# Designs tried in a protein design run: peptides against a protein of PDB entry 7RZF. Part 70

Target 1, 358 residues: chain A of PDB entry 7RZF
Amino acid sequence: PFQEEHLKQLYKIVPIKDIRNLYVTFPIPDLQKYYKSNPGHYLGHLIGHEGPGSLLSELKSKGWVNTLVGGQKEGARGFMFFIINVDLTEEGLLHVEDIILHMFQYIQKLRAEGPQEWVFQECKDLNAVAFRFKDKERPRGYTSKIAGILHYYPLEEVLTAEYLLEEFRPDLIEMVLDKLRPENVRVAIVSKSFEGKTDRTEEWYGTQYKQEAIPDEVIKKWQNADLNGKFKLPTKNEFIPTNFEILPLEKEATPYPALIKDTAMSKLWFKQDDKFFLPKACLNFEFFSPFAYVDPLHCNMAYLYLELLKDSLNEYAYAAELAGLSYDLQNTIYGMYLSVKGYNDKQPILLKKIIEKM
Target 2, 358 residues: chain A of PDB entry 7RZF as posed
Amino acid sequence: PFQEEHLKQLYKIVPIKDIRNLYVTFPIPDLQKYYKSNPGHYLGHLIGHEGPGSLLSELKSKGWVNTLVGGQKEGARGFMFFIINVDLTEEGLLHVEDIILHMFQYIQKLRAEGPQEWVFQELKDLNAVAFRFKDKERPRGYTSKIAGILHYYPLEEVLTAEYLLEEFRPDLIEMVLDKLRPENVRVAIVSKSFEGKTDRTEEWYGTQYKQEAIPDEVIKKWQNADLNGKFKLPTKNEFIPTNFEILPLEKEATPYPALIKDTAMSKLWFKQDDKFFLPKANLNFEFFSPFAYVDPLHSNMAYLYLELLKDSLNEYAYAAELAGLSYDLQNTIYGMYLSVKGYNDKQPILLKKIIEKM

## One batch from the design tools (peptide; aimed at target 1 H41 G44 E50 Y318)

Design b2_p24_5_s1 (made by RFdiffusion4, then SolubleMPNN; from b2_p24_5 with L1K T9I I10L T18V E20D Q23K)
Fold by OpenDDE base, seed 2:
Structure b2_p24_5_s1 (fold): chain B 358 residues (1-358), chain A 24 residues (1-24)
Amino acid sequence: as target 1 above (358 residues)
Amino acid sequence: KEEELLRLILDTSNLKTVLDLLKE
C-alpha cells in the first residue's frame, strides 16, 4: 500500500507519441473478493457515463476533454487503483486543476445521492447482455486469461465472475467513494509540452518525467469541491434488453422481404431472420415528402430539420449504444431515412422516442 | 509506449495486467 509520501503527487510525463492524457488515480483496497458486488464497476459506470449531467458532458462542453474512462485497475498485491483517465484537448491541458475539481464535484454528487440499487441493477443487466453475446475469444488467449484468474475465483464462477453481479453492497460502494479523495490522489499528465522541462528519467524505459508535490492549496481546493448543479445522476436506461427470446421461423417465411402492408400512405416489408437466429432486428424507414427538395429553400429546411432532430435525440445516443441499439438519420432526395438496429426487445421504445422528437 | 507511462503512473510490476484491462 502507498504511504502518505506517495500520495498527493503530480507526474508530468513526456510521451513518445503525440498524446495528451490525464490520469487521476486513487489507491483503493483489493476488491477482488467482492467480485459479486463489484463496487468499482458501479462507480466506473457512473463516473464514466456520457449522458446528460455526466462528468464527461460537462468537460466536453468546456472543450477540455474528448473522452473519459473510469474504473478499477489492478495494482500491486494488496491494493488496487481507481483511475479516471481523460483524453485532453490542447485547451484542457491548461485547465487540469479545474478538470480534477470537476471530477471531485462529481464524486461529491455521488456521495450526496448515495448508492442507488437501480443503477446496480442496470449494471447487472448490461453485464448480462455482454456476457450472453460475448464473442468466443481465441482459445489460446482465453485459456491464458482463465489460468490467470483461477487463483482468484472458484472454478465454477471463473467464466462468469467478470460479468455477473449478484449482490448490491452499498456499504462497499461508500467505502470506495471514501477512498476517492484529494488526499489520496496521484495525478499523471502526459504531454509532449513537458519536453525539456523534466528532471527525471524512468529506469526501465527511459521515459522522461517530473515529479512534484501537489500544493496544499490545490488539495484544499479539491477537498472543498461543492455540489455542482450541472452534475446529475443518469436517468434509467430504458433500452437495456431483458428478453432474448427468438421467435420460431414462420412457415410462410420468405427468403426475401415480403410486402405485408400496402396502403395509400405506407408500405411495409418484412423478412424474418432465417440465418443468424439472434434476438436482433433492423428497422428501416423511408419518409417521403413532395416538398423535401423542390427548391433550395425547402432543401435547406429539410437539412436543418434533420440536424435539429439529431440534436434532440443526442440525449439517447449513449444509452442506446450501451444497450446495443443504434439509430441513423439521413436526408434523402425524397425526404428522410431512419434506421434502428440492435436488440429487438427495446427497439419500440427507441422508435417511440425518435417519433416523439419528430 | 503506453506501457512505460502506465508503469510510472501505477508503480506496479504487473504492467501486463494493467495493459490488458485498458484494452478491454
Scores: peptide ipSAE 0.039, ipTM 0.645, DockQ to the pose 0.141
OpenDDE base, seeds 1, 3, 4, 5: peptide ipSAE 0.025, 0.024, 0.026, 0.016; ipTM 0.630, 0.605, 0.577, 0.556; seeds 1, 3, 5 fail the geometry check

Design b2_p24_5_s2 (made by RFdiffusion4, then SolubleMPNN; from b2_p24_5, 9 letters changed)
Fold by OpenDDE base, seed 2:
Structure b2_p24_5_s2 (fold): chain B 358 residues (1-358), chain A 24 residues (1-24)
Amino acid sequence: as target 1 above (358 residues)
Amino acid sequence: EEERLLREILDTSNLKTVLDRLKE
């Protein structure tokens, strides 16, 4: 286990590739035995969330971070790491202390709100979907993976243990949160900007780095992280599919789209899936307006309208993606095009949200 | 242990991939 002397350390690392990354790591107990509750996954889901009020949303709004990932990683015997990893912008590299402050503010928000069973349920449901529709891995890779997993899981559960959550354990979530404190932090910054400013070389790869103690004043700043009103728990993901029923193929099913509705204002074509047999659908809408491209002004207005529409829908984008749904909006010379794809169960909900914003 | 952690951090591609999988 890391002693106090090994905590509150900053590593400045020179990469081979032109990358800028921040790793904020916390030693945590070995949680492998708690795979059925997986508190690290719960926290990773929230910390790594990309929706409104998320940590990433705030950091992106400031132009400091492009991407964020949170989760647990195996360590040495008897401990793991919880890691928050971000892709830094050039500006973000200058604001690492503030970025980490925001991380602790978000963590503080999680403490204040407490463990949420509905969030756990969403994680469970998402994992169930992922498990149900996982692609077959290559045999060799699959076998090797199973062999590794057998060290940690019962044989009967080895195929599902990585995906299926079964037990909501708020106590374990709180336990992990208690480890995510500034006094336990290890920070690594990866940037070429540290070239020529390092004093150590890693033995195995020859990576140049500098190790420094994080100043006590900085630790105290992070310890005093208050609640930031910009951070909010995500809203419930209403797009997670629960019905995976595949309708039987109709006897008169055509191999091509059939016109099933023909009116003065609308035409509808339908083709039943006769190949994949998945609980998925593709909805495509083409809207025609005689005014869309009548002149440059109208063209620009149509463009602006679509951009505003996309912006207004951004709040749903991440939740939809997590749930295996996607949408696309495009301007056309005749008007606009809308596509909704993915699991069919909750497509009507997403479509309704889109229409409401139009 | 510090060297091990450093190696783990340096293997950024694998770490990201693992963490991405955990997020999904």
Scores: peptide ipSAE 0.022, ipTM 0.590, DockQ to the pose 0.317
OpenDDE base, seeds 1, 3, 4, 5: peptide ipSAE 0.021, 0.021, 0.023, 0.025; ipTM 0.585, 0.587, 0.605, 0.585; seeds 1, 3, 4, 5 fail the geometry check

Design b2_p24_5_s3 (made by RFdiffusion4, then SolubleMPNN; from b2_p24_5, 9 letters changed)
Fold by OpenDDE base, seed 2:
Structure b2_p24_5_s3 (fold): chain B 358 residues (1-358), chain A 24 residues (1-24)
Amino acid sequence: as target 1 above (358 residues)
Amino acid sequence: DEEKLLREILDTSNLKTVQDLLKE
């Protein structure tokens, strides 16, 4: 329960390490009872999104931020925090007020668009994927985590509680979003640039810091955050797997790759997984061009082509990564190499997107 | 309460993002 005196505060913190971080923190109600809807996860997914029209994309384009993380964190008994954390560039450290303005512009965009059930469904599907493959985590870390969770969840749900999204609750999403306001903000900036400019020392770690009230003018500026037309909701992630069926081992399965297609223009080798039995595949393509490395000009053109291709695919990179897919493009002496790895279900979609950009 | 927040911020190195949950 933060009193009004604890809100609208700026903390300047001196780190031991040479790091530059910004923490924008909002006290929120305890949402633990709403684990089936997890509205904080919904908002963290959108605020922390890295695709086109995201908060991070805009802040990166300005050279102010390298990484962004958004989500809920447990606080003291009876409340939680919603935190937006960014890694600041040297330039970004000079533009913290503007960075936070952009955060509130994005939050305002979320408020204007309202809760989206399809986004909730994507979060649900992503969590289902994460849960299904969590079984490979080291038992010690899992047991310690479970022991902590047992205090909050029924025993029957402890194993699934963090991953089970069952109820779309737009009212709870709006409730949390209503707490993400400038009047409810606590800002912490971590930088060595504050060395010698602090007046307080933290008791436990000896961390030097300065606390200041955020000026009312700055709060008002953030309150008047307009809709920035550069911010957009993400597009639907087409790469999220939904089919995890493992195909039975074929009778003719060989322990080595077998040539299954041989034409004048293409050769195809296939090996079925006989060891791991995962719904994953590795697709490797080598493209041959007699012109790729015939002379320095063609070599440079091939390099430039690949760089342009990578740039054109950047819009899919984050969505693919979230869905447990990856791709790699490399120049080879003979032309180009393409690799697509991860869950097999949506690999054809990613491959099609790559080919369409080629 | 301020010191608790500072500790929470300093301990925020454990903020698990959706990405962190997917990478584990």
Scores: peptide ipSAE 0.054, ipTM 0.708, DockQ to the pose 0.411
OpenDDE base, seeds 1, 3, 4, 5: peptide ipSAE 0.026, 0.029, 0.050, 0.039; ipTM 0.696, 0.701, 0.708, 0.713; seed 5 fails the geometry check

Design b2_p24_5_s4 (made by RFdiffusion4, then SolubleMPNN; from b2_p24_5, 9 letters changed)
Fold by OpenDDE base, seed 4:
Structure b2_p24_5_s4 (fold): chain B 358 residues (1-358), chain A 24 residues (1-24)
Amino acid sequence: as target 1 above (358 residues)
Amino acid sequence: EEEKLLREILDTSKLKTFLDLLKE
């Protein structure tokens, strides 16, 4: 168990690779027995969210962070860690204190809003999708993994325990949130900029580092983190598939796309999947304009239009990705190309969103 | 314990997205 002397510590670590990372870690109780509710996953989902009003969106807007991951990790026996990890920009490395302040502001927002059952349900649904379509791991890797998790789960549940959420436990979510406090923080900054400024060497890997106490004034600053109006809970993810029905292969299925609609304004080709048998589809649209690339002005307007369209769709990108959907927009010499790929169930919703922004 | 944490942090640096962790 971490004693008070191990809390409120800053570690400056020299990496071998040219990386800049920030780890904000919180000791939490062992939650393994609560795997059916997995409160750490709930919090990791929200803290690690990339949509509008997320922690990452704000930190990106400031140019301080590229990526963010949040979640629980197994620690030593009897405790776990909740970790928020970010990839720092060069500028972000100079603003670590402010980055962490924003983390605590977001956590404070989560406390203010309280546990949301709909968010839990989304996590449950996403995990169910991930489980259902989990790629078969290589047998050796799979066996090793199963052997490892047998220490934590009943044999009957080993295959499903990591994915299946069954119980919404707001009390456990609040309990974990209560551990995500400045007085319980351990911070690690990984950067080559600390080279020659360290005084310790880690025994196992020879990693050079310096340990410092975080000043009380900084801890107090984080403790006084107010509600930042830029932080909002995500909206419901409309793209999560619920229907996984696979239609039977048509008897006259062609090995190549067949023209199924031919009009003056559109041609439609269709090919049924005859190989993978997944509830997935690829929708490809090519738009033709006689004004595309007719002159430099029109070319630039077409480019600008697409960039603006992409920007306007950015709010859906993360939610779509989480749900196993993707889209691509490209300029072509004849106009534009749109592709929508992934689970077929909610593709029409994504397509509608794209069209509404066009 | 500090060294263990450091190791854990260093090991976590290999951690891809939470979803990728579920794939491992």
Scores: peptide ipSAE 0.024, ipTM 0.638, DockQ to the pose 0.361
OpenDDE base, seeds 1, 2, 3, 5: peptide ipSAE 0.022, 0.021, 0.022, 0.017; ipTM 0.631, 0.608, 0.617, 0.623; seeds 1, 3, 5 fail the geometry check

Design b2_p24_6 (made by RFdiffusion4)
Pose (drawn by RFdiffusion4):
Structure b2_p24_6 (pose): chain A 358 residues (1-358), chain P 24 residues (1-24)
Amino acid sequence: as target 2 above (358 residues)
Amino acid sequence: SFDVLAPDESRYEELSDYLDFALS
């Protein structure tokens, strides 16, 4: 649907709720026919990746961006999109051309080295382990899912869809990586600061927007010279699991969780798993404090401190959320709260690091 | 649909308030 008359354009949209965002839209051909190599998932794993020396961490280091989501959007049949959607700070709206410039800097940093064998082997291993201990399904919604993807795949791999991968073909990685060029951009800015500046309006919904077609100054400033920032490739993963042993049932087997420790400091509830036999467990905690909801100031500093702890600890723990260990730490009325779940091998390192950062 | 990594599913729900408008 994107003919070249309406390419290289930058819209400005006025919202109703106060948000600020930047959408970068590329068009690409259909890659649902390539469901074995999956080049869109490779570029999605290399663009939207938090951690040391990556696209998001540098934009955090210049104070412009809270978070960003990579990957490719799939629309209808026979055509496909690719999106880099970002949200903005107060002075992140002043330097949009520099943000998109850094986006093409990281794209060019990934075009000078191109394919990687160990990233494909690592992702394939992760999907294989994540498929081997695939948990049980709720019977409603699961049959709608496997009837939702029954139209594309044959009868054998109706289940093993986007789980098992056979081959690493760098040609398609290079093909979809070439289609991401600044002659293929469509920038869209959402900000509430364009109240009285909009000429055009939408008939169907009634929203207002613009046409600031990007002059060639900034296009030929985008693709001209792009060496690097302080970017790097992600490093070897250490949260990949290795212990897949189901520990045996002990003498004191109980059908409900029993109180084992009762002190004036803490209490526990424990139950070995009897039904599922998956090498994974969930640990949860609820820390209490009478000072957490005394007045609005003390009920306000709690969200700020807990949020800055999440801010400063996502850079470390994104590899744990990517390997299958997810944690969550949010505030409650009474006190604060913690819940770490996932594979059975790497809970101590993650929970201990959470405490010592806490 | 949108292909995104599993840690980014909550972020994508926060950011896709005006994605259909940006594709209009």

Design b2_p24_6_s1 (made by RFdiffusion4, then SolubleMPNN; from b2_p24_6, 14 letters changed)
Fold by OpenDDE base, seed 1:
Structure b2_p24_6_s1 (fold): chain B 358 residues (1-358), chain A 24 residues (1-24)
Amino acid sequence: as target 1 above (358 residues)
Amino acid sequence: MVNVLPYQKKDWEKLSEYLDEALA
């Protein structure tokens, strides 16, 4: 475990690749025995959320961060880490202290709201879906993984332990959240901008870095992180599937799509899944407009329209993705293409939202 | 983050490809 001397440290690291990353790391207790409640996953879900009022949403709005990941990571035996990792913009690299302040403001928001059972339930449902409809893995990799996790889980649970949540443990969530404090922080900034400004070399890989103590004034600033009114808990994810019924294969099912509707304004082809037998569907729409490709102006207008439409749909994109739904929007020479894919249960909800924005 | 192994197509992607092939 890290001792006090290892905390409140800043590492400036020179990468081989031209990347800009920030790692904010907190030592936490070993949570392995609490896998049925998985408090680290709960916190990772919220801290790593990409919806309105999220940490990422605010940091993106400032142009400082492209992506954010939050979660627990295994350490050595008897301890873990909670890590918040962000991909920094060039501007974000100049605002690392403020980015971390926002992280602590969001963490403070989580403290103020307290553990939410409904959030746990969503995590439970999402993980159950992920387990139930898990894609086939390569046997070699899968076997090796299972062999490894047999050291941590009962034999009867080895297949489910990484997925299935069973217990809402607000006490454990609060316990982990209490470790996410400025006094426990380790910060690593990865950027080529530190080239020639380092004084140490990592022993194993030769990575150039500089280690500095974080100033007490900065720690105090983070400790005094107030509630930022821009941060909100996510709304309930309406896209989480609850119906997984697979309809019986029709006796007259064809290997090819059948034309089931033909009108002056629409043609509809349908093919039932006769191969995968999953509660999933693909909805593909080609919208035709005689104006889409008439001239360069109309073509550019159609492009601009689609980009604005995509932007307007960003609020749903993350929640849909978490629930195993996706959509794609493309310009065509004939108009516009829309695809909605994933679990069929909530596709109509996503489709409706897309159409309402159109 | 659903840790989709980078080299395995999701089942829905396979379904989509199958449908696209059937429509082509």
Scores: peptide ipSAE 0.012, ipTM 0.467, DockQ to the pose 0.031
OpenDDE base, seeds 2, 3, 4, 5: peptide ipSAE 0.011, 0.000, 0.000, 0.000; ipTM 0.461, 0.345, 0.343, 0.340; seed 5 fails the geometry check

Design b2_p24_6_s2 (made by RFdiffusion4, then SolubleMPNN; from b2_p24_6, 14 letters changed)
Fold by OpenDDE base, seed 3:
Order: structure tokens, then C-alpha cells, then sequence
Structure b2_p24_6_s2 (fold): chain B 358 residues (1-358), chain A 24 residues (1-24)
């Protein structure tokens, strides 16, 4: 456990690469023994959520943050860290105190709402899906991983312990949430802007940094974080697959995509999976426009359009990604390319949402 | 996103958690 001198500290770190990152970390108890309930995962799921009313959604709306990751990380023996990590914009670098205030406002919202069993159930279901269709790791990597896991889990549970949630433990969720307080915070800011402003060097890699105590007034400001009405719990994830039926291989199945529809405006190719036999599909769309690359202006507009489209989709597409769906949008010389991949059950829902935003 | 890493380095020094991205 960290001594008081290690809490409420700010580290300004000079990176090798031109990156801007914020790490807000909290020492927490070792939660390994609670793998069946995994309260750290529950909190990470909510804090790291990207949907409407999420911490990231609000911070993005302010132009301060690009990405956010929340969750537990292993520490030294006997404790862990809960970490909220964000990729900072240039503007966000100037608003770190306010960003952290918003983090504590969201945490306060979680306290006010209390542990939600339905959220736990979604985590359980998502993990179950991930486990059911887990890709085989390479034998060497798998063996090494198992060896490591055996230190923490019974042999009989080694294969499932990382995925299968079994126990809703609101008491443990509250316990971890109680550790996510300003008095228990360690902050690291990574930016080249600190070059020449550091006074210490890390012993292992020679990384330059400065350590400062966070002022008591700032800690107090974070302690007084009120409820922000913009923060809401996520809605139920509509993309979690429930139908895993695998259709039989057709007798006339071809080893290559076959043209199954040919019209003046569209061509459709289809290939049935003859190798993996998974309830997954890849939907690929190429859109052709005679105006896409007519001149530099149209090209730039098409580029900006796709960037805006991606931005508009990110907020609800995150739920799809959690459920094993993904999409990709790219500019082409002829127009645009769209790919939707993952479990086939809810692909139509995601595709519809994408098309509606187009 | 959610940080889902099954196992990290056991011997995290005080700054290791902050330096990974900076040193990458």
C-alpha cells in the first residue's frame, strides 16, 4: 500500500513519442479472490463506457478527450490499481483539473445510483459470449497464460475464471467505489510540453518527470464534486447476440463469392462459411459515386463526411463492439467502403443504424 | 473502453503504470 506521501501526487512525464495522456489511478485492494463477482470489471465497464451519458461522451463533447479506458490493473502483491486513462487533446491538456472533476462527478453518479444487477447481468452475458467463441491461442502463449493463472484460480476454473461471472456482489462494488476518492488519487500527465520542466529521471528507462503534490484546494474541489445531470447510466445493450444458430452448408456452396443479385444499381456476392462454422458474418459494402473524386473539394468533403459519420456512430456503436460487432468506414477513389463484422444475429440492427446516419 | 488485461507485470514500480505508453 502507498504511504500518504505517495497519494494526492501529480506526475508530469515527458514521453518519447508525441502523445498526450492522463492517468488517474487509485490504489485498491487485491480483488483477485473476487473473480466470480469481479467488481473492478463492473466499475470499469461503466466508467469506461462510451455511450450517451458516459464520462467519455461528456469529455469528448467538450473537446478535451479523444479516448477513455477504465478498469483495474494488477499492482504489486497485495494491491491493485483502478485506472482511468484518457487520450488528451491539446485543449484537454489545459483542463486536466476539470477533466478529473468530471471523473469524480461520474463516480458520484455511480454512488447515487448504487450497484445495478442488470448491469452485472450484461457484463456476465457479454463475457459468456466472449468465452463461448474464444479463439484458440497459440499453444505456447496459452500454456504460459495458464501457468500464470494457476496462481490465482483453482485448476478446474482456469479456463472459465476470466470470463464467467457468477455472483452479483453489490457490497464489493461499493467497497471499490469507496476507494475511488480524491484523497486516494495519483495523477500522471504525459506530454512533451513538460520537456525542460522536469527535475527527476526515472532509473530504469531514463524518463524525465516532475513530481508535485496536488494542492489541498484542488483535492477539496474534487471532493465536493456534485451530480452532473449530463451523466447517466448506459441503456441496455441491444446488440448482445441471443441466436447462435449455424445454418447448414448449402450443397451448391462455392469456395468463392458468388453473384446472387445483379441489378442496375447493385451487385450482391455471397459466400457461405465453409471453414469456421461460426454464427458470424462479414458484410462489405462498396458505394460508388461519380462525384466522390471529381475534384479536390469533393474529395475533401467526402473525407470530412466520413469523419463526421464515424463520430456520430461512435456513441452507440460502442455497445455493438462490446457485443462482438464492429464496423469500418473508409474513403475510396470511387466513394466509400463500409464493413460490418461479427455475430450475425444483431448485425441488421447495427447496419440499420449506420445507414440511418448516412 | 474497458481495460481487460488478464495479467500484467507483477513488479510494477511506482511509475511503471504511467510510463508504458510514454516509452512505447
Amino acid sequence: as target 1 above (358 residues)
Amino acid sequence: GVRVLPYQKKDWEKLSEYLDEALA
Scores: peptide ipSAE 0.033, ipTM 0.622, DockQ to the pose 0.171
OpenDDE base, seeds 1, 2, 4, 5: peptide ipSAE 0.030, 0.028, 0.027, 0.029; ipTM 0.703, 0.668, 0.696, 0.720

Design b2_p24_6_s3 (made by RFdiffusion4, then SolubleMPNN; from b2_p24_6, 13 letters changed)
Fold by OpenDDE base, seed 1:
Order: sequence, then structure tokens, then C-alpha cells
Structure b2_p24_6_s3 (fold): chain B 358 residues (1-358), chain A 24 residues (1-24)
Amino acid sequence: as target 1 above (358 residues)
Amino acid sequence: MVNVLPYEKKKWEELSEYLDLALA
């Protein structure tokens, strides 16, 4: 376990690659025995959320961060880490203290709201979907993984333990959240901007770094993180599939798409899945406009329209992705292409939202 | 294990050397 002397430390690290990353890490108790409730996953889901009112949304709005990941990581025996990692912009590198302040403001929001059973239920449902429809892994890698986790889980649960949530444990969520405090923080900043400003070399990889104590004034600033009204819990994810029924293969199913509708304004082709037998669909739409490619002005207007449409759909993109839905929008010489893919159950909801923004 | 999205897992693996230093 990290002693007090190992906490409130800042590491400035020189990467080999031109990357800018921030790692905000918190030592936490070993949560392995609580795998059925997985409080670290609950917190990672919220802290790592990308929707409106999320930590990432605010940090992106300021131009400081491109991506954010939050979650637990295994440590040595008897402890774990909770880690918030962000990809920093050049501007974000100048605002690391403020970025971390926003992290603590979001954490404070989570404390104020308390554990939400509906959020746990969404995590449970998402993980159940991920388990049920997990892609085939390479046998060697899978066997090795299973052999490794047999040390942690009962034999009967070894296949499901990493996925299936069973117990809502608000007490454990609060316990982990209580460890996410400035006094328990370890910060690492990875940037080439520290080249020539380091005083230590890591023994194993030769990584150049500098270690510094975080000033008490900075710790105190983070400890006094107030509620930021921009931070909100996510809304319920309406895209989570609940119906996984696979329709029987039609007797007359052809290996090719069949034209099932032909009108002056639309042609519809359909092919039933005869190979994968998954509760998934691919919806592809080609929209034709005589104006799409008439001249450079119209072409640029069509491009701008699509970019604005994509921007307007950003609020749904993350929730859809979490639920195993995706969409793609592209300009074509004839107009616009739309693709919606993933679990078929909630595709109509996503499609409706796309059309409403069009 | 947190169901780290495959993308997240890849990101952690790519940055593991620096993260390990931060966690040492």
C-alpha cells in the first residue's frame, strides 16, 4: 500500500512518441472480492462518460482534452488504482491544475448525487449484452486468460465474473468515491515539453522523468472543489437493447438482397442474415439530391450541412456506441449516405433521432 | 475487471510503460 509519502506526487515524464497525456491516479482497496457489484466499474462509467454534462464534455468545450478514460486498474497484491487518463491538447498541457480541479468537481457532484441504482442497472445490462454477444477470441489467448482468472473467481463463475453484475452496493461505491480525494492523488504528466527538464531515469525502460511534491496550496485548491453546475449525471441510455429475438430464416431467403419496395421515390433492398444469426442489423440509406454536386458551391454547402448534422448528433453518439449502435454519415456525389449498424432493437430510435435532426 | 472497452484497453496497453512509472 502507498504510504503518505507516496501520495500528492507529480511525475513529469518524457515520452518517446509525441504524446500529451495526464494520469490522475488514486490508490484504492482491492475490490476483487466485490466483482459482483464492481463499484469501480460504476464510477468508471460515470467519470468516463462522454455525454452532455460529463467531465469530458466540459474539458473538450475548453479545448483542453481530446479523450478521457476512467476506471480501476490492478495494482500489487492487496490494492488497486482508480485512474483518470486524458489525452491533452497543447492548450490543455498549460491547464493541468484546472483540469484536475474539474475532475474533483465532477467527483464532488457524484458525492452529492449519491449512488444511483438506475446507473448500476444500465451497467449491468450493458455488460450482460457484451457477455452474451462477445466476439470469438483466439483460443490460446482466451485459455490463458481464463486460466489466470481462475485464481480469482469460482469455477462456476469464471466465464461470467468479469461481465455479469449481480449486486447494487451503494456502500462500496461510496467507499471507492471516498478514496478519490486530493490527499490520495498521484499525478503523471506525459509530454515532450519536459525534455531536458528531468532529473531521473527509470531503470527498466530508460524513461526520463522528474518527480515533485504537489504544493499544499494546489492540494487545498482541489480539496475545496465546489459543485460545478455544468456537471450533470447522464440521462438514461435509451439505446440499450432489451429484445434479442432472432427471426427465423425465411424459406425463400436468397443469398442476395431482394428488392422489396420499388417506387418513384424509393427502392428498398432486404437481405436476412443467413450467416451470423445475431440480433443485429445494418441499415443503409442513400439519399439522392439533384443539387448535391451541381457546382462547387452546392458541394460545399452539402459538406457543411453534413458536418453540422454530425455535430448536432454528438449528444447521442456516445450513448449509442455504449449500447452497441453506430451510425455513419457521408457525402456522396449523388447526395448523402447514412448507415446505422448494431443491435436491431433500438435502431429505430437512433434512426428517428437522426432523421429529426436532418 | 472493469469492462474496459476494447479501445480503452488498447490505449492503456499503448501507454502502459508511462503508467507503470506513474504507479511505481
Scores: peptide ipSAE 0.039, ipTM 0.709, DockQ to the pose 0.429
OpenDDE base, seeds 2, 3, 4, 5: peptide ipSAE 0.037, 0.039, 0.039, 0.038; ipTM 0.722, 0.706, 0.726, 0.716

Design b2_p24_6_s4 (made by RFdiffusion4, then SolubleMPNN; from b2_p24_6, 14 letters changed)
Fold by OpenDDE base, seed 4:
Structure b2_p24_6_s4 (fold): chain B 358 residues (1-358), chain A 24 residues (1-24)
Amino acid sequence: as target 1 above (358 residues)
Amino acid sequence: RVIVPKYLEEKWKELSEYLDQALA
């Protein structure tokens, strides 16, 4: 267990690679026994969310952060860490204190809103989807991981414990949130800018670092984090699949895409999956415009159009990704290309959203 | 993003790559 002397510490770390990262870490209790409710995952889902009103959205809008990861990580025996990790821009490296303030503002928002059962249900549903397809997707290294898990879970639950959420435990969510406080923080900043400014070397890898106490005034600033009106809980993820029915292979199934529609305005090819037998589809659209590449101006307009379209779709991109849907929009010399891939159930919803933004 | 067990990320990546290869 971390003693008080290990809390409120700032580590300035020199990386081998040219990277800029911030790690905001909180010692938390071992949550393994609560795997059925997984409160750390609930909080990680929200803190790590990338939609409108998210922590990442705000930090990106300020140009301070590129990516954000939030969640629980295993520690030593008897404790875990909750980690918020961000990739820092050059500007973000100058605003670490303010970035962390925003983190605490978001955490304060979570306290104010309280645990949401619908969010838990989404996590449950997402995990159920992942579980359902885990065996169909042969991950490399599956066997080596099982051996490690056997140390933590009963044999009967080893295969399911990581995925099956069963119990909404708002009390445990609040308990973990109560650990996400400035007085419990450990901050690590990773940047080459600390080269030549370190006084310690890590014993395991020889990593150079400097350890400093976070000033009490800074801790107090974070403790007084107010509610930032820019932070909002995510909206309900409408892309989570619920229907996983696989249609039977047609007797007339062709090994190659068959032309099933041929009109003056459109051609449609279709191929049924005869190999994977997954409730997934790939929808590919090629749009032809005689004006797309007529001159440099039109090319630039077409480019700008797609960039604006992509930007307008960012609000859905993360939710779709979480739900196992992806889309791609590309300029072509003849117009544009759109692809929608993933679980077939909610593809029409995503496609409709894309079309509505066009 | 949420920290998911590396297993899930790797599976999604592998599946995506597999689908991309199968559809290419």
Scores: peptide ipSAE 0.173, ipTM 0.563, DockQ to the pose 0.079
OpenDDE base, seeds 1, 2, 3, 5: peptide ipSAE 0.144, 0.136, 0.139, 0.150; ipTM 0.544, 0.537, 0.589, 0.583; seed 1 fails the geometry check

